# Ledger of designs, part 136: peptides against a protein of PDB entry 5VVV

Target 1, 276 residues: chain A of PDB entry 5VVV
Amino acid sequence: FLCGVVEGFYGRPWVMEQRKELFRRLQKWELNTYLYAPKDDYKHRMFWREMYSVEEAEQLMTLISAAREYEIEFIYAISPGLDITFSNPKEVSTLKRKLDQVSQFGCRSFALLFDDIDHNMCAADKEVFSSFAHAQVSITNEIYQYLGEPETFLFCPTEYCGTFCYPNVSQSPYLRTVGEKLLPGIEVLWTGPKVVSKEIPVESIEEVSKIIKRAPVIWDNIHANDYDQKRLFLGPYKGRSTELIPRLKGVLTNPNCEFEANYVAIHTLATWYKSN
Target 2, 276 residues: chain A of PDB entry 5VVV as posed
Amino acid sequence: FLCGVVEGFYGRPWVMEQRKELFRRLQKWELNTYLYAPKDDYKHRMFWREMYSVEEAEQLMTLISAAREYEIEFIYAISPGLDITFSNPKEVSTLKRKLDQVSQFGCRSFALLFDNIDHNMCAADKEVFSSFAHAQVSITNEIYQYLGEPETFLFCPTEYCGTFCYPNVSQSPYLRTVGEKLLPGIEVLWTGPKVVSKEIPVESIEEVSKIIKRAPVIWDNIHANDYDQKRLFLGPYKGRSTELIPRLKGVLTNPNCEFEANYVAIHTLATWYKSN

## One batch from the design tools (peptide; made by RFdiffusion4, then SolubleMPNN)

Design b2_p20_8_s4 (from b2_p20_8, 8 letters changed)
Fold by OpenDDE base, seed 4:
Structure b2_p20_8_s4 (fold): chain B 276 residues (1-276), chain A 20 residues (1-20)
Amino acid sequence: as target 1 above (276 residues)
Amino acid sequence: SREEIERYRKEFVERALAAQ
């Protein structure tokens, strides 16, 4: 069970010292996972093709080493979906090289994120892939296999919540393709019925699990505030029955952008997780 | 409201997509 934090918000990424402090807090609270997915980290998303510099590499190596020191699984995410041409072998090779570099930093767990992108494929991809889901699954499977089938590999669908599913969760051709064609060792991220789910009913998890043919990892935006900088949700982790735990592969909270605002968010997640 | 929050996030995502 993956339980911890995804740094998955838009806005200023956390500094390395904040991330190290996070790992210390996660360990202290018996959480086990950090997903590196800061939207405004240039080489994570907008410039995903760019290799890390020597200085950036040293920082990431240090960060990954710190995660290991605190027994936190460091999952490196990349979000190539803004401008990747899935059918272009050069793009695939570029993605491979980027993940190879991160593997050299000592990272062993990875994620491919296709959240917050347009559903439209380019003309070249339309000639090769039957759908956007087919393109995403193809590259995800290829990368997963290329990396030697890492123990933890995550996929974030473009339809990552109930409200983004067309026509709905159980009938989504996109999620059906993901469920049918995504290799079984790859986990699927999900935010619940909504992007920011006040509640995640058990039935909603059963519904999505059926179509994706696996228990999801919850990317939980309950404490996210990137969409509203005036909002600080300092409330406890709630609206999630502990009966979700056996029905999930994990829960990663995507918390407030303000690092110090997240004590309650992370601590109450830990309490929730340990209550089962 | 919850709906306002989701609208705000959607608008944020749309702005983030448009800023590219």
Scores: peptide ipSAE 0.031, ipTM 0.674, DockQ to the pose 0.131
Fold by OpenDDE base, seed 2:
Structure b2_p20_8_s4 (fold): chain B 276 residues (1-276), chain A 20 residues (1-20)
Amino acid sequence: as target 1 above (276 residues)
Amino acid sequence: SREEIERYRKEFVERALAAQ
């Protein structure tokens, strides 16, 4: 069971010292996972093709080593979906080289994120792939196999919550393709009924699990404030039955952008996880 | 409301995509 934090918000990423402090807190609270997915990290999303510099490499190596020291699984995410051409072998090769570089930093767990992108394929991809889901699954499976089928590999769908599913969760052709064609060793991220789900009913997890043919990892935006940084969500982790735990592969909270505001959010997630 | 929060987040994402 993956339980911890995703740094998955828009806005200023956390500094390395905040991330190390996070790992210490995660270990202390018996949480086990950190997903590196800061939207405004240039080489994560907008410039995903660009290799890390020597200085950036040293920082990431230090961060990954710190995660290992605290027994936290460091999952490196990349979000190529803004401008990748899925059918172009050069793009696939570029993605492979980027993930090879991160593998050299000592990273062993990875994620491909296709959240917050346009659902339209370019003309070249439309000639090769039957749908956007087929294109995403193709590259995800290829990358997963290329990396030697790492123990933890996550996929974030474009339809990552109930309100983004067309026509709905149970009838989504996109999620059906993901469920049928994504290799079984790849985990699927899910946010619940909404982008910010106040409650995640058990029935809603059973519904999505059926179509994706696996238990999801929750990307939980309950404490996310990137959409309105004038607000701080200081309340406890709530509106999730402990009956979800046996029906999930994990829970990763995407909390407030302000690192110091997240004590209650993360601590109460840990209490929730241990209460089962 | 939660519906307002989801709307704000969606609008934020749409603006972020348009700014890229």
Scores: peptide ipSAE 0.099, ipTM 0.748, DockQ to the pose 0.133; fails the geometry check
Fold by OpenDDE base, seed 3:
Structure b2_p20_8_s4 (fold): chain B 276 residues (1-276), chain A 20 residues (1-20)
Amino acid sequence: as target 1 above (276 residues)
Amino acid sequence: SREEIERYRKEFVERALAAQ
């Protein structure tokens, strides 16, 4: 069971010292996972093709080593979906080289994120792939296999919540393709019925699990505030029954952008997880 | 750029919230 934090917000990324402090807190609270997915990190999303510099490499190596020291699984995410051409072998090779570099930093767990992107394929991809889901699954499976089928590999769908599913969760052709064709060792990220789910009913997890043919990992935006700078939700982790735990592969909270505001968010998640 | 990031926030995050 993956339980911890995703740094998945839009806004100023946390500094390396904050991330190390996070790992210490996660270990102390018996949580086990950090997903590196800061939207405003240029080489994560907008410039995903760019290799890390020597200085950036040293920082990431140090960060990954710190995660290991605190027994936190460091998952490196990349979000190529803004401008990748899925059918272009050079794009696939560029993605492979980027993930090879991160593997050399000692990273063993990875994620491909296709959240917050346009649903339309380019003309070249339409000639090769029958749908957007087929294109995403193809590259994801290829990368997963290329990396030697790492123990933890995550996929974030473009339809990552109930409100983004067309026509709905159980009838989505996109999620059906993901469920049928994504390799079984790849986990699927899900935010619940909404992007920011007030509640995640058990029935909603049973519904999505059926179509994706696996238990999801919850990307939980309950404490996210990147979308509303006036929002500071310091309430407990709530609206999630502990009956979800046996039905999930994990829960990763995407918390407030303000690092010091996250004590309640992370601690109450830990309490929830240990209450099972 | 910072302006591009701000555009993405507005286009995706605010739209995602409005769809809820």
Scores: peptide ipSAE 0.038, ipTM 0.699, DockQ to the pose 0.078
Fold by OpenDDE base, seed 5:
Structure b2_p20_8_s4 (fold): chain B 276 residues (1-276), chain A 20 residues (1-20)
Amino acid sequence: as target 1 above (276 residues)
Amino acid sequence: SREEIERYRKEFVERALAAQ
């Protein structure tokens, strides 16, 4: 069971010292996972093709080593979906080289994120793939196999919540393709009925699990404030029955952008997890 | 450009939240 934090917000990423302090707190609270997915990290999303510099490499190696020291699984995410051409072998090879570099930093767990992108394929991809889901699954499976089928590999669908599913969760052709064609060792990220789900009913998890043919990992935006930085979400982790725990592969909270605001959010997630 | 991508992301998130 993956339980911890995703740094998945828009806005200023946390600094390396904050991330190291996070790992110490995660260990202290008996949480086990950190997903590196800061939307405004240039080489994560906007410039995903660009290799890390020597200085950036040293920082990431130090960060990954710190996660290991605190027994926190470091998952490196990349978000190529803004401008990748799925059918172009040069794009696939560029993605492989980027993940090879991160593997050399000592990273063993990875995520491909296709959240917050346009649902339309380019003309070249339309000639090769039957749907956007087929294109995403194809590259995800290829990358997963290329990396030697790592123990933890995550996929974030474009339809990552109930409100994004067309026509709905149980009838989504996109999620059906993901469920049928995504390799079984790849985990699927989900935010619940909404992007920011006040509640995540058990029935909603049973519904999505049926179509994706696996238990999801919750990307939990309950404490996310990147959409309204005038607000801080200082309340406890709530609106999630502990009955979800046996029906999930994990829960990763995407909390407030302000690192110091997240004590209650993360601590109460840990209490929730240990109450099962 | 960077600015165009940042604008697109912001607009996407705003649309996503409005659809909730």
Scores: peptide ipSAE 0.043, ipTM 0.727, DockQ to the pose 0.084

## One batch from the design tools (peptide; made by RFdiffusion4, then SolubleMPNN)

Design b2_p21_1_s1 (from b2_p21_1, 12 letters changed)
Fold by OpenDDE base, seed 4:
Structure b2_p21_1_s1 (fold): chain B 276 residues (1-276), chain A 21 residues (1-21)
Amino acid sequence: as target 1 above (276 residues)
Amino acid sequence: DELNEIAIEFLEKKLKEELEA
């Protein structure tokens, strides 16, 4: 069970010292996972093709080493979906090289994120892939296998919540393709019925689990505030029955951008997790 | 917005101090 934090918000990423402090807190609270997915890290998303500089590499190596020190699984995410051409072998090779670099930093867990992108494939991809889901699954499977089938590999679908599913969760051709063709060792991220789910009913997890043919990892935006800079979500982790725990592969909270605002959010997630 | 960044940093510092007290 993956339980911890995803740094997955838009806005200023946390600094390395905050991330290290997070790892310490996660360990103390018996949480085990950090997903590195800061949207405004340029080399994570907008410039995903760009290799890390020597200086950036040193920082990431240090961060990954710190995660290991605190027994936190560091999952490196990349979001190539803004402009990748899935059918272009050069793009696939570029992605491989980027993840190879991160592997050299000591990272062993990875995620491919296709959230917050248009559903439209380019003309070249349409000639090769029957759907957007097929393109995404193809590259994801290839990368997963290329990396030697790491123990933890995550996929964030473009339809990552109920409201983004067409026509709905249980009938989504996209999610059906994901479920059928994504290799079984790859986990699927899900935010619940909504992007920001006030509640995540058990039935909603059963529904998505059926179509994706696995228990999802919740990317939980309950405390996310990147969409409203005037608000801090300081309340406890709630609206998630503990009955979800055996039905999930994990929960990663994507909390407030303001690092120290997340004490209650993360601590109460830990309490929730340990209550099962 | 530079002012927002400063405000956020200040808030984080303040929250840290409050949580460590």
Scores: peptide ipSAE 0.023, ipTM 0.536, DockQ to the pose 0.027
Fold by OpenDDE base, seed 2:
Structure b2_p21_1_s1 (fold): chain B 276 residues (1-276), chain A 21 residues (1-21)
Amino acid sequence: as target 1 above (276 residues)
Amino acid sequence: DELNEIAIEFLEKKLKEELEA
């Protein structure tokens, strides 16, 4: 069971010292996972093709080493979906090289994120793939296999919550394709009924699990505040029954942008997790 | 849910900004 934090918000990323402090807190609270997915990290999304510099490499190596020191699984995410051509083998090769570099930093867990992108494929991809889901699954499976089928590999769908599913969760051709064609060893991220889910009912998890043919990892935006910089979500982790735990592969909270605002959020997630 | 609507609007805005970048 993956339980911890995803740094997945828009806005200023946490600094390395904050991330190290996070790892210390996660260990103390008996949480086990950090997903590196800062939207405004230059080489995570917008310029995903660019290799890390020597200086950036040293920082990431240090960060990954720190995660290991605190027994936190460091998952490196990349979001190539803004401008990748799925059918172009050079693009796939570029993605492989980027993840090879991160592997050299000591990273063993990875995620491919296709959240917050246009649903339209380019003309070249339309000639090769039957749908957007087919394109995403193809590259994800290829990368997963290329990396030697790591123990932890995550996929974030474009339809990552109920409100983004067309026509709905249970009837989504996109999610059906993901469920049927994504390799079984790849975990699927899910955010719940909505982008910010006040509640995640058990029935909603059963519904999505059926179509994706696996228990999801929750990307939980309950404490996310990137959409309203005047608000801090200081309340506890709520609206998630402990009955979800046996029906999930994990929970990763995407919390407030302000690092220190997250003490209660993360601590109460830990309490929730231990209550099972 | 007002917060969800705000979040959706924000994401749509961010997506638009990123696609226009």
Scores: peptide ipSAE 0.021, ipTM 0.557, DockQ to the pose 0.856
Fold by OpenDDE base, seed 3:
Structure b2_p21_1_s1 (fold): chain B 276 residues (1-276), chain A 21 residues (1-21)
Amino acid sequence: as target 1 above (276 residues)
Amino acid sequence: DELNEIAIEFLEKKLKEELEA
């Protein structure tokens, strides 16, 4: 069970010292996972093709080493979906090289994120793939296999919540393709019925699990505030029955941008997790 | 960057719509 934090918000990323402090807190609270997915990291998303510099590499190596020190699984995410051509072997090779570099930093766990992108394929991809889901699954499976089938590999679908599913969760051709074609060792991220789910009913998890053919990992935006800088979500982790725990592969909270605002959020997630 | 601003605006709109629903 993956339980911890995803740094997955838009806005100013946490500094390395904050991330190290996070790892210390996660260990203390018996949480086990950090997903590196800061949207405003240029080389994570907008310039995903760009290799890390020597200086950036040193920072990431230090961060990954710190995660290991605190027994926190460091998952490196990349979001190539803004402008990748899935059918272009050069693009696939570029993605492989980028993840190879991160693997050399000591990273063993990875994620491919296709959240917050247009559903339209380019003309070249339409010639090769039957659907957007087929394109995404193809590259994801290839990368997963290329990396030697790491123990933890995550996929974030473009339809990552109930409100984004067309026509709905249980009838989504996109999610059906993901469920049927994504290799079974790859986990699927899900935010619940909404992007920001006030509640995540057990029935909603059963529904999505059926179509994706696996228990999801919750990317939980309950405490996310990147969409409203005037708000801080300081309340407890709530609206999730503990009955979800045996029905999930994990929960990663995407919390407030303000690092210190997350004490209650993360601590109460840990309490929730331990209550099972 | 312009692409980042567009993405943020898009998400802000989507998240606001979801919070108001």
Scores: peptide ipSAE 0.028, ipTM 0.593, DockQ to the pose 0.065
Fold by OpenDDE base, seed 5:
Structure b2_p21_1_s1 (fold): chain B 276 residues (1-276), chain A 21 residues (1-21)
Amino acid sequence: as target 1 above (276 residues)
Amino acid sequence: DELNEIAIEFLEKKLKEELEA
């Protein structure tokens, strides 16, 4: 069971010292996972093709080493979906080289994120793939196999919540393709019925699990505030029954952008996790 | 609400520093 934090918000990323402090807190609270997915890290999303510099490499190696020191699984995410051409072998090779570089930093767990992108394929991809889901699954499977089938590999679908599913969760051709064709060793991220889910009913998890043919990992935006700079979400982790735990592969909270605002959010997630 | 108030009191100094940066 993956339980911890995803740094997955828009806005100023956390600094390395905050991330190290996070690992210390996660260990203390018996949480086990950190997902690196800061939207405004240029080499994570906007410039995903660009290799890390020597200086950036040293920082990431140090961060990954720190995660290991605190027994936290460090998952490196990349979000190539803004402008990748899935059918272009050069693009696939570029993605492979980028993840190889991160593997050399000591990273062993990875994620491919296709959240917050247009549902339309380019003309070249339409000639090769029958749907957007087929394109995404193809590259994800190829990368997963190329990396030697890591113990932890995550996929974030474009339809990552109930409200983004067309026509709905149970009937989504996109999620059906993901469920049927994504390799079984790859986990699927999900935010619940909404992007920001006030509640995540057990029935909603059973519904999505059926179509994706696996228990999801919750990317939980309950405390996310990147969409409203005037608000801090300081309340407890709530609206999730403990009956979800045996039905999930994990829960990763995507909390407030302000690092120190997250004490209650993360601590109460840990309490929730231990209550089962 | 009570938990939020406690959190604000606990984090007031740190939050001020982060919001001013």
Scores: peptide ipSAE 0.024, ipTM 0.509, DockQ to the pose 0.035

Design b2_p21_1_s2 (from b2_p21_1, 10 letters changed)
Fold by OpenDDE base, seed 4:
Structure b2_p21_1_s2 (fold): chain B 276 residues (1-276), chain A 21 residues (1-21)
Amino acid sequence: as target 1 above (276 residues)
Amino acid sequence: DELNEQAIAFLKERLEEELKR
């Protein structure tokens, strides 16, 4: 069970010292996972093709080493979906090289994220893939296998919540393709019925689990505030029955952008997790 | 709900900004 934090928000990424402090807290609270997915880390999303510089590499190596020190699984995410051409072997090779570099930093867990992107494929991809889901699954499977089938590999679908599913969760051709074609060792991220789910009913998890043919990892936006700089979500982790725990592969909270605001959010997640 | 709608609006705006680059 993956339980911890995803740094998955838009806005200023946390600094390395904050991330290290996070690892300390996660360990203390018996959480186990950090997903590195800061939207505004340029080489994570907008410039995903670009290799890390020597300086950036040193920072990431240090960060990954720190995670290991605190027994936190460091999952490196990359979001190539803004402009990748899935059918272009050069693009696939570029992605492989980028992840190879991160592997050299000591990272052993990875994620491919296709959240918050346009649903349309380019002409070249339309000639090769039957759907956007097929394209995403193809590259995800290939990368997963290329990396030697790491123990933890995550996929974030473009339809990552109920609201984004067309026509709905249970009938989504996109999610059906994901469920059918995504290799079983790859986990699927999900935010619940909504982008920001006030509640995540058990039935909703059963529904999505059925179509994706696996228990999802919740990317939980309950405390996310990147969408509203006027709000801080300081309340407890709530609206999630502990009955979800046996039905999930994990929960990663995507909390407030302000690192200092997240004590309650993360602590109460830990309490929730340990209460079952 | 209001939060979800605001979040979606934000995501759309952000995507539009990113696609312009």
Scores: peptide ipSAE 0.704, ipTM 0.961, DockQ to the pose 0.886
Fold by OpenDDE base, seed 5:
Structure b2_p21_1_s2 (fold): chain B 276 residues (1-276), chain A 21 residues (1-21)
Amino acid sequence: as target 1 above (276 residues)
Amino acid sequence: DELNEQAIAFLKERLEEELKR
């Protein structure tokens, strides 16, 4: 069970010292996972093709080493979906080279994110793939196998919540393709019925689990505030029955941009997790 | 193709609604 934090918000990323402090807190509270997915890391999303510089590499290596020191699983995410051509072997090779570099930093867990992108393929991809889901699954499976089938590999679908599913969760051709064709060792991220789910009913998890043919990992935006800079979400982790725990592969909270605002959020997530 | 176009339009609309807060 993956339980911890995803740094997955828009805005200024946390500094390295904050991330190290996070790892210390996660260990203290017996949480086990950190997903690196800051939207405004240029080399994570907008410029995903670009290799890390020597200086950036040193920082990431230090961060990954720190996670290991605190027994926190460090998952590196990349979001190539803004402008990747799935059918182009050069693009696939570029993605492989980028993840090879991160592997050299000591990273062993990875995620491919296709959230917050246009649900459209370019003309070249339309000639090769039957749907957007087919294209995403193809590259995800290839990368997963290329990396030697790591123990933890995550996929974030473009339809990552109930409201994004066309026509709905149970009948989504996109999610059906993901469920049927995504290799079984790859986990699927999900935010619940909405992007920001006030509540995540058990029935909603059963529904999505059926179509994706696996228990999801919750990317939980309950405390996310990147969409409203005037608000801080300082309340406890709530609106999630403990009955969800045996039906999930994990929960990763994507909390407030302001690092110190998250003390209650993360601590109460840990309490929730231990109450099972 | 028609289903894909409808899905694209639906997703764009839902994304705009949920991200605009």
Scores: peptide ipSAE 0.036, ipTM 0.594, DockQ to the pose 0.062
Fold by OpenDDE base, seed 1:
Structure b2_p21_1_s2 (fold): chain B 276 residues (1-276), chain A 21 residues (1-21)
Amino acid sequence: as target 1 above (276 residues)
Amino acid sequence: DELNEQAIAFLKERLEEELKR
């Protein structure tokens, strides 16, 4: 069971010292996972093709080493979906080289994210793939196999919540393709019925699990505040029954942009997790 | 209770510093 934090918000990323402090807190509270997915890290998303510099590499190596020191699984995410051409073998090779570099930093767990992108393929991809889901699954499976089938590999679908599913969760051709063709060792991220789900009913998890043919990992935006600069979400982790735990592969909270605002959020997530 | 108050005060200070950046 993956339980911890995803740094997945828009805005200023946390600094390295904050991330190290996070690992210490996670260990203390008996949480086990950190997903690196800051939207405004240029080499994560907008310039995903760009290799890390020597200085950036040193920072990432230090961060990954710190995670290991605190027995936290470090998952490196990349979001190539803004402008990748799935059918272009050079693009696939570029993605492989980027992840090879991160592997050299000591990273062993990875994620491919296709959230917050247009639901359209370019003309070249339309000639090769029958749907957007087929294109995404193809590259994800190829990368997963290329990396030697790592123990933890995550996929974030473009339809990552109930409100984004067409026509709905149970009838989505996109999610059906993901469920049928995504290799079984790859986990699927999900935010619940909404992008920000006040509640995540057990029935909603059963519904999505059926179509994706696996238990999801919750990307939980309950404490996310990147969409409203005037608000801080300082309350406890709530609106999630402990009955969800046996029906999930994990829970990763995507919390407030302000690092110190998350003490209650993360601590109460840990309490929730240990209550089962 | 006193330890909790000190912890809360510390967290508040750190939060305020972060919000000023």
Scores: peptide ipSAE 0.037, ipTM 0.596, DockQ to the pose 0.026
Fold by OpenDDE base, seed 2:
Structure b2_p21_1_s2 (fold): chain B 276 residues (1-276), chain A 21 residues (1-21)
Amino acid sequence: as target 1 above (276 residues)
Amino acid sequence: DELNEQAIAFLKERLEEELKR
């Protein structure tokens, strides 16, 4: 069971010292996972093709080493979906090289994120793939296999919550394709009924699990505040029954942008997790 | 800074769309 934090917000990423402090807190609270997915890290999303510099590499190596020191699984995410051409072998190769570099930093867990992108494929991809889901699954499977089928590999669908599913969760051709074609060893991220889900009912997890043919990892935006910088969500982790735990592969909270605002959020997630 | 503003705007738009459903 993956339980911890995803740094998945838009806005200023946490600094390395904050991330290290996070690892200390996670270990102390018996949480086990950090997903590196800061939207405004240039080489994560906007410039995903660009390799890390020597200086950036040193920082990431240090960060990954720190995660290991605190027994936190460091998952490196990349979001190539803004402008990748799925059918272009050069693009696939570029993605492979990027993840190879991160592997050299000591990273062993990875994620491909296709959240917050247009549902339309380019003309070249339309000639090769029957649907957007097929394109995403193809590259994801290929990368997963290329990396030697790491123990932890995550996929974030474009339809990552109920409100983004067309026509709905249970009837989504996109999610059906993901469920049927995504290799079983790849985990699927899910956010619940909404982008910011006040509650995540058990029935909603059962519904999505059926179509994706696996228990999801929750990307939980309950404490996310990147959409409203004037708000801080300081309340406890709530609106999630502990009955979800046996029905999930994990829960990763995407919390407030302000690092110090997240003490209660993360601590209460830990309490929730341990209460099962 | 500009990228952050665009991203936030995108999220707000999506949230607004979600609230309309």
Scores: peptide ipSAE 0.112, ipTM 0.773, DockQ to the pose 0.071

